Peptides against a protein of PDB entry 4N78. Designs and how they scored, part 83

Target 1, 186 residues: chain A of PDB entry 4N78
Amino acid sequence: HFQVICRLLGYQGIAVVMEELLKVVKSLLQGTILQYVKTLMEVMPKICRLPRHEYGSPGILEFFHHQLKDIVEYAELKTVCFQNLREVGNAILFCLLIEQSLSLEEVCDLLHAAPFQNILPRVHVKEGERLDAKMKRLESKYAPLHLVPLIERLGTPQQIAIAREGDLLTKERLCCGLSMFEVILT
Target 2, 155 residues: chain B of PDB entry 4N78
Amino acid sequence: MAELQMLLEEEIPGGRRALFDSYTNLERVADYCENNYIQSADKQRALEETKAYTTQSLASVAYLINTLANNVLQMLDIQASQLRRMESSINHISQTVDIHKEKVARREIGILTTNKNTSRTHKIIAPANLERPVRYIRKPIDYTILDDIGHGVKW

## One batch from the design tools (peptide; made by RFdiffusion4, then SolubleMPNN)

Design b2_p14_1_s3 (from b2_p14_1 with P1M S5P E8A)
Fold by OpenDDE base, seed 4:
Structure b2_p14_1_s3 (fold): chain B 186 residues (1-186), chain C 155 residues (1-155), chain A 14 residues (1-14)
Amino acid sequence: as target 1 above (186 residues)
Amino acid sequence: as target 2 above (155 residues)
Amino acid sequence: MVFLPTFAVPPEDL
């Protein structure tokens, strides 16, 4: 699904969706979640010391349960705050999955373009074969497919300009060095 | 342009008219040959004359058809060439627009990106032993795999 | 989308 979304929306559509999601997340964080967090901070026990280990895990749990009883029983925390946190979590996951899917599509595009851009795959060398000879053979095989040089030779000035620009756009992908998800986490 | 216009306005219509005129002329020749054969005392000579006229008429029609066909072919070639040029121009414009749109889109999404901190994760050293490509077992795409990812906005 | 300019080169120029 995310791959289809990426293909359908493209960079522009993804950007719009991401911007809107960020607005929603910001609204949730700065609005309802912040308010509940402030309230929780106010009602939080001022002194919550770690009980002695001699009480064991159940005793320690009961201690904290008792100390946090009012918070745990706060119904709106479960229905509203945790829901908003789930929505934020969903948004984060959505962004992550979009970026991953986009990266896959971009990698596929790069791989498809590679023969036309003089980007040679790593050649597996069998025992006894020279890497250089294989690489040279591969270069020779794909040399006629080099788009920019081909268009520079056969094309009009306008076509050459478009070819160069297209080549650049094809080489420069987000997956090569950019992350959207890191921006979302900031 | 002038050549195409000449073909469309003069040569092809002219050729069509010539063929039509040839039809009427053939009828006259046929009538002549029939009458000549009936009236002639020398039937053999009349027959040979008829054969000659028939051959000449057929040759004339064949020539007209060939000329017209060639003119039509030439017209089509010129039109095809024009269409190819137009197609090329349209494609050029389309590509220019697409590149522009892509640049705009990249600027927009670029605002939402930062440089990847590629922690130099260790060079994926290709394992010395290439694990045998696990035969791709076409597992049905489980579309439910993402059902557990995200609760969606339940409004 | 691979932005390979598909130039329809007229066959006459090939």
Scores: peptide ipSAE 0.039, ipTM 0.791, DockQ to the pose 0.030
Fold by OpenDDE base, seed 2:
Structure b2_p14_1_s3 (fold): chain B 186 residues (1-186), chain C 155 residues (1-155), chain A 14 residues (1-14)
Amino acid sequence: as target 1 above (186 residues)
Amino acid sequence: as target 2 above (155 residues)
Amino acid sequence: MVFLPTFAVPPEDL
C-alpha cells in the first residue's frame, strides 16, 4: 500500500501529506496531549516511594493502585489522551513507512538508470581474473548506452539540455542523503 | 510549404483531371479503331494501327497513374515529416514542463528533509583475522542469578 | 519501358 501511495502521490503529493500530518501532530502535542500531561503531573503523587519488599507482589501492586487511583480512574485519559497518542504514533509510523517505501522506489529508479549513467556494479571476480580488466570490458560494453554523451553527440541543443537536466534529476534522489523522518522526530 | 501546396492545389488535382480526360479519350480512340477496321480495305494494316494505338494508350495511362501516385506519395511523405516534427516539438515541451514540475516538487519536499546523519560508520574494517565464528553455545539461562534481585522468596 | 507523357489521340482529333 505504501509503495502504491508513493507512486501515486510523487514528491509533491508526499510533501503535502507530510505537511498536513505535521500540522496535525503539532496540534495534538501542543494542545490536548500537553494539557493532559500537565494535569497528570499535577495529580501525580509528589512522593511515591517503593514499598518494602515485605508486602510481597500483591501488596506492592495494591499500594501503587491506591497511589495512582485518581489517574487510573481518569476516564478521559483512556478515551482522549491515549487516542491522541495513538494518532501521533500512527502518524509517525506512516511517515516512516512512506520514507522507506519512497527510498525503495528511488533505489529501483537509480538501479534502472545506472546503465545509462555510467554507473556500473562491482563485478564478482573469479579467482585469477583482474578486476580492472573486467571493469574496463564492462565500461566498454555499456559505453554506447550512456545517454548524455550519446545525446551530446547526436542531439539538438535542446535535447542536450533536457538530457543533462534529466540526468541530474535522476542522480539527485532523496535517498542519497536526505531524511524526512529525522525532521519529523525533531 | 510551397512544395506541399503545389502538390495539393495543382499537381494532384491536375493529375486526376488528366486521368479523367484520358478515359474520354480512350473511348474516342476505341471508336476510331473500330470504324477504321470496318471501313478499311486493308484489314491487316488497320489491325496493326489499332495495336499501335492500344499500346500507346496503355503506356500513357500507366505514365499518368505513376505520376499521380508519386505525387501522392511525396505529399504523404511531406505531411508525415511535418507530423514528426510537430510530435518532436510537443515532446520537448512536455519534457521541459515535466522537468520543471519535478524541480518544484523536489524543492517542496526538500523543505521537509534534513541531511541524513551519516554516522561515519567506522569502516567495518573486517578484522584481518576473521575470528572463526564462535559456535554459539547455548548456555542454559541460569534463572538463579536473579533470585537475589527483587521480591523473590529465598527458599 | 518508355512511358509516353501524352495520350494517344486519333489523327482526326488532332
Scores: peptide ipSAE 0.023, ipTM 0.772, DockQ to the pose 0.004
Fold by OpenDDE base, seed 5:
Structure b2_p14_1_s3 (fold): chain B 186 residues (1-186), chain C 155 residues (1-155), chain A 14 residues (1-14)
Amino acid sequence: as target 1 above (186 residues)
Amino acid sequence: as target 2 above (155 residues)
Amino acid sequence: MVFLPTFAVPPEDL
């Protein structure tokens, strides 16, 4: 589904969705979540020390349950605060999955374009074969597919301009050096 | 342009008119041949003359049809060439627009991106002593190793 | 979308 969304929206649509999600997340964080965090800080025990290990796991759990009783019994925490946190979490996951899906689509595009852009895969060399000789053979085999040089030789000035720009846009993808998710986390 | 116009306005209409005129002429020739054959004392000569006129008439009509057909084909070729040029021009405009849209879209999404932290992968310095590949001996997973790690309730 | 410029090279120029 995320791959289909990426294909349908393209860069522009993804940008719009990400901007709106950031606004929603900002609104949730600075609004409702902040208010609940402030309230929780007020009701938080002023002194919450780690109990002695001698109480064992059950005793430690009961200790914290008793200390946090007022927080656990706060009904709005489950219904409103945790819901808002789930929404923020879902937004973060959505952004991550969109970026991953977009990166996959971009890599596929790069791989499909590679033979036309003189980007050749590293060939497997058997024992006794020279890598350079095999690479040269491969280059020679795919040389007629190099789009930009072909259009530069046969095309009109307008076609040459379009070919160069198209080649550049095909080579330069977000997955090569940019991250959206890092911006979302900041 | 001038060639296409000449074909459309003069050559093709002219060829069509010539074919219609030829139809009328063929009727006249047929009438002549019939009358000549009826009135002639030498039926063999009249027949040979009829054959000659028939051959000439067929050749004339065939020539007119061929000429008209060639003019129509030439017209269609010129029109097809014009359409291909127009299509090419439209495609160039479309591609220019698509490139522009893509550039705009990339600027928009670019605002929402930062440079990937390429951690300088430290050159994996191969350890000087290649540890001999220890033959992987599948040890059974001892699940008890984790029994003391974590707050699992030992019932 | 692979922006391979689908240049309709007019066949006359190939």
Scores: peptide ipSAE 0.030, ipTM 0.785, DockQ to the pose 0.029
Fold by OpenDDE base, seed 1:
Structure b2_p14_1_s3 (fold): chain B 186 residues (1-186), chain C 155 residues (1-155), chain A 14 residues (1-14)
Amino acid sequence: as target 1 above (186 residues)
Amino acid sequence: as target 2 above (155 residues)
Amino acid sequence: MVFLPTFAVPPEDL
């Protein structure tokens, strides 16, 4: 699903969605969640001392239940606050999954473009073979597929310009050095 | 452009007119041949003349049709070439627009990105001696291991 | 999207 979303939205659509999600998250954090946190801080016992170990696990649990009774009984905490936290969590996960999916699509694009951009995979070298010699043979074999040099030789100035720009845009992808998710986390 | 215009405005219409004129001329030739055959004392000669005119007329019409057909084909070839050039131009514009849109989109999404902190993960130097995979022996979780660290009462 | 320009260049312009 996320791959399809990435394909459908492209960079622009993803940017818009991410921006709106950030607004929503900000609204949730600074609004409802902050209010509940403040309320919880007010209701929180000012002194919560560890009970004596002599009470055992059940007694310790009962102690904390008693101390936190007002918080536990606060029904809106479960229905509203936790729901908002879930929404924030979902938004974060959504952003992560979108970035991952986008990165996969970009890598696929890079791989598809690679033969046309003189980006050749490192070949397996058998014992006794020189890597350099094999790579040169491979380069020579795929040289006719190099789009930009081909267009530079055969194309019009306008075509050459487009080819160079297209080549650059194809090479430069977000996955190469940029992260959206890191921005979302900051 | 001049060649296409000449074909459209002069050659093809001219060829069409010539064909119409040839129709009228053929009728006249037919009338002449008929009358000549009727009036001639030498029917054999009149017949040979009629054959000659028929052959000439057919050749003339065939030539006109061929010329017109060639002009139409040439016109179509020029138009096809023009369409291909137009298509190429449209494609060029489309690509330019797409590149522009992509650049804009990348700027927009770029605002929402930061440089990946490629922490130079220390080259995990594979230890020279691959420790033999120690067969994972599921040791039961000894829950007592933490008994000495916490405030747990040793009963 | 791979931005490989597809040029339908007429052979005459090559």
Scores: peptide ipSAE 0.036, ipTM 0.789, DockQ to the pose 0.028

Design b2_p14_1_s4 (from b2_p14_1, 5 letters changed)
Fold by OpenDDE base, seed 5:
Structure b2_p14_1_s4 (fold): chain B 186 residues (1-186), chain C 155 residues (1-155), chain A 14 residues (1-14)
Amino acid sequence: as target 1 above (186 residues)
Amino acid sequence: as target 2 above (155 residues)
Amino acid sequence: MVKLETFAVPEEDL
């Protein structure tokens, strides 16, 4: 589904969705979640010392349950705050999955374009074969497919300009060095 | 443009008229040949004259048809060439617009991106002592070690 | 550092 969404939206659509999600997340964090956090800080015990280890894990749990009783019983925390946190989490996950899906599409595009852009895959060298000879053979095989040099030789100035711009746009992809998800996390 | 216009407005209509007129002329020639053959005492000469007129008339019609056909073909070639030029122009504009849209879209999404921190590939320092590949001896998993870990039902 | 120029944000818009 995310792959289809990426194909449908393209860079512009993804940008718009991501911007809106960031606004939503910001609104949730700075609004409702912040208010709940402030309220929780107010009801938080001012002094919460670690109980003695002698009480064991059940006793320690009961101690913290008693100290945090007011927080645990805060009904709005379970309904509203957790829902908002879920929404934030879903938004973050959505952004991550979109970026991953976009990266897959971009890699696919790069791989498809590679033979036309003089980008050769690493050739497996069998024992006794020279890598250089195989690479040269591969280069010679795909040389007629190099689009920009072909258009530069045969095309009009306008076609050459378009081909160069298209080549640049084809080579440059987000997956090559940019991350959206890192921006979302800051 | 002038050549196409001349073909459409003058040459092709003119050729069609000439072909129609040639039909009328052929009818006249046929009537003449028939009458000449009936009235002539020398039927062999009349036949040779008819043959000559028929050959000339057919050659004339063939020439008119060929000329008209060539003009129509030329017209179609010019039109096809014009359409190809128009298509090329439209494609060029379309590609320019698409590139522009892509550049705009890339700037928009670019605002939401940061450079991937290339994790400093920690030089994997190869451990100095290649531990000899310890032959994996399949030891049976002793599950009794887990008997004391967890609330398993002691039978 | 792969400089992706097509995704570069003009300094005026930062």
Scores: peptide ipSAE 0.266, ipTM 0.805, DockQ to the pose 0.674
Fold by OpenDDE base, seed 3:
Structure b2_p14_1_s4 (fold): chain B 186 residues (1-186), chain C 155 residues (1-155), chain A 14 residues (1-14)
Amino acid sequence: as target 1 above (186 residues)
Amino acid sequence: as target 2 above (155 residues)
Amino acid sequence: MVKLETFAVPEEDL
């Protein structure tokens, strides 16, 4: 599903969705969640000392349960605050999955374009073969597929300009050095 | 443009009219040859004359068809060339627009991106003395040791 | 650091 969303929206659509999600997250964090956190801080016991170990694990648990009773019984915490936290979590997860899906798509595009851009994979060399000779043969084999040099030789000035721009756009992808998710986490 | 217009408006319609007129003339020639053969006392001569007219008529029709066909082919070639030029222009505009849209989209998403912190993979300096991996003997945690700790409600 | 020029935001827009 996320792959389809990435393909459908493209860079522009993804940007718009991410911006709106960030606004929603910001609104939730600065609004309702902040207010509940403030309320919880007010209800939090100012002094909570560790009970004596002599009370055993059940007694210690009961002690903490009693100290946090007002928080646990706060009905709005379960209904509203946790729901808002789920929404924030879902938004973050959505952003992560979109970026991952986009990166996979971009990698596929780069791999498909590679033969046309003089980007050749490292070839496995059998014993006794020279890597350089094999790579040179491979380069010679794929040389006719190099799109930009081909168009530069045979194309009009306008076609050459478009080919160069297209080549640049094909080579540059977010996965090559940029992250959206890091921005979302800040 | 002038050549195509001449072909469409003058040469091809003219050739079609000429061919139609030739058909009408051929019908008249056929009628003449038939009547001449019937009325002639020398049937051999009348037949030879008919052969001559038939040959001439076929040659004339062949010439008209060939001329018309060549003009139609020339018209089609010119039109095909015009369509190719138009297609090239449309493709160029389309590609330019697509590149522009892509550039705009990239700038928009770029606002939401930061450089990947290539965590300098600290060269894990392999400690010089590879301590032999002490075989991690998983001691099973015996939870029964906890059975005596706590007032479990004996049901 | 791979400079991705096509994703660069002009300083005027930041």
Scores: peptide ipSAE 0.263, ipTM 0.803, DockQ to the pose 0.633
Fold by OpenDDE base, seed 1:
Structure b2_p14_1_s4 (fold): chain B 186 residues (1-186), chain C 155 residues (1-155), chain A 14 residues (1-14)
Amino acid sequence: as target 1 above (186 residues)
Amino acid sequence: as target 2 above (155 residues)
Amino acid sequence: MVKLETFAVPEEDL
């Protein structure tokens, strides 16, 4: 599903969705969650000492239940606050999954474009084969597929300009060095 | 443009009219040849004249057809070339717009990105104390220890 | 550091 979303939205659509999600997250954090946290801090016991072990597990549990009674009985915590936290969590996960899906798509695009851009994979050399000879053969094999040099030789000035710009846009992808998710975490 | 217009408005219509006129002329020539043959005392001469007129008429028609055909082909070639140029222009504009949209989109998403922190792979500091490979002494698992556990038949 | 120029944010928009 995330792959389809990435394909449908493209960079612009993803950017818009991410911006809106960030706004929603910010609104949730600064609004409802903050208010609930403040309220919880007010009702939280100022001093919560560990009871003596002599009370046993049931007694210790009862002690903490009594100390936290006001928090546990706060009905809105379960219904609203936890729901908002879940929404924030889901938004973060969504952003992560979108970035991962986008990265996969970009890597696939880069791999598909590579033969046309003079980007050759490192060939696995079997024992006894010369790497240089194999690479040279590969270069020779893919040389006719180099799009930009081909267009520079045969194309109009306008076509050459478009080809160069297209080549740049094809080579540069977010996965090459940028992260959206790191921005979301900050 | 001027050449295409001349072909469409003058040469091709003119060639078509000439071909129709040639049809009418052929009918007149046929009538003449028929009458000449009937009225002539020298039938052999009349026949030879008819052959000559027929050959000339056919050659004329063939020329008109060839000229018209060439003009039509030329017209089609010019139109095809114009369509190719138009297609190329449209494609160029489309590609330019797409590149522009892509650049805008990239800037927009770029605002939401930061450089990937290449976490320096923490050098797995090999613990200085190579834990001596505990010689895994395969102690044979004495399964007899389990003989007393369960409802198994004590042999 | 791979410089991705097409994703660069203009300084004016920062």
Scores: peptide ipSAE 0.269, ipTM 0.803, DockQ to the pose 0.581
Fold by OpenDDE base, seed 2:
Structure b2_p14_1_s4 (fold): chain B 186 residues (1-186), chain C 155 residues (1-155), chain A 14 residues (1-14)
Amino acid sequence: as target 1 above (186 residues)
Amino acid sequence: as target 2 above (155 residues)
Amino acid sequence: MVKLETFAVPEEDL
């Protein structure tokens, strides 16, 4: 699902969705959640000492239930605060999954474009002398596929400009060095 | 443009008319040849004349068809070239627009990004001296030390 | 550090 969403929205659509989600999260955090946290801090027992072990597990539990009774009975905590926290959590997860899905899509695009951009995979060859020979062979094999040099040789000035811009746009992807999720977490 | 216009408006229509006129003329020639053969005392001569007219007529028609066909082909080639130029222009515009849209989109999403903290993979500089794995002597944890710490029931 | 120029935010918008 997230892969489909990424494909449908593209960079622009993802940006819009992420911006709106950030606004929602901000509003939830600074508004309702903050207020509930403040309230909880106010009703929190100032002094909650560990009960004596002699009361046993049931007695200790009862003690804490009594001390936290006001918090536990705070109905709005369960209904509103937890719901808001779920919404925030869902938003965070959504952002994470979108970024991951986008990264996968971008990596695929980069891999598909690589032969046309003179980006050759490092062939793991165990034997050193064979590596250079294999790399040269690969270079020779893919040299005719290099798009920009090909267009520079055969194309019109306008085509050359477009090809260069396209090449740049193809090479640069978010996954190469940028993170959206890190921004969401700050 | 002028050449295409001449082909469309003058040469091709003219060629079609000429071909049609030739058809009509062929009918007249055929009638003439038939009558000449019937009326002529020298049938051999009349036959030779008919052969000559037939050959000439066929050659004329062939020429007209060939000329017309060539003009039509030329017209089509010009039109095809015009279409290709138009297609190329549209493609260039489309590509330019797409690139522009992509650049805008990238700037927008870029605002929402930060540089990945490449955790400096601290080159785990393998300490040059592989400290010999100090034999992990599992000293049994004497839990009795904790017997006095906490509310454990001393049995 | 791979500088992604196409994603760079113009200084005017910072």
Scores: peptide ipSAE 0.269, ipTM 0.802, DockQ to the pose 0.660

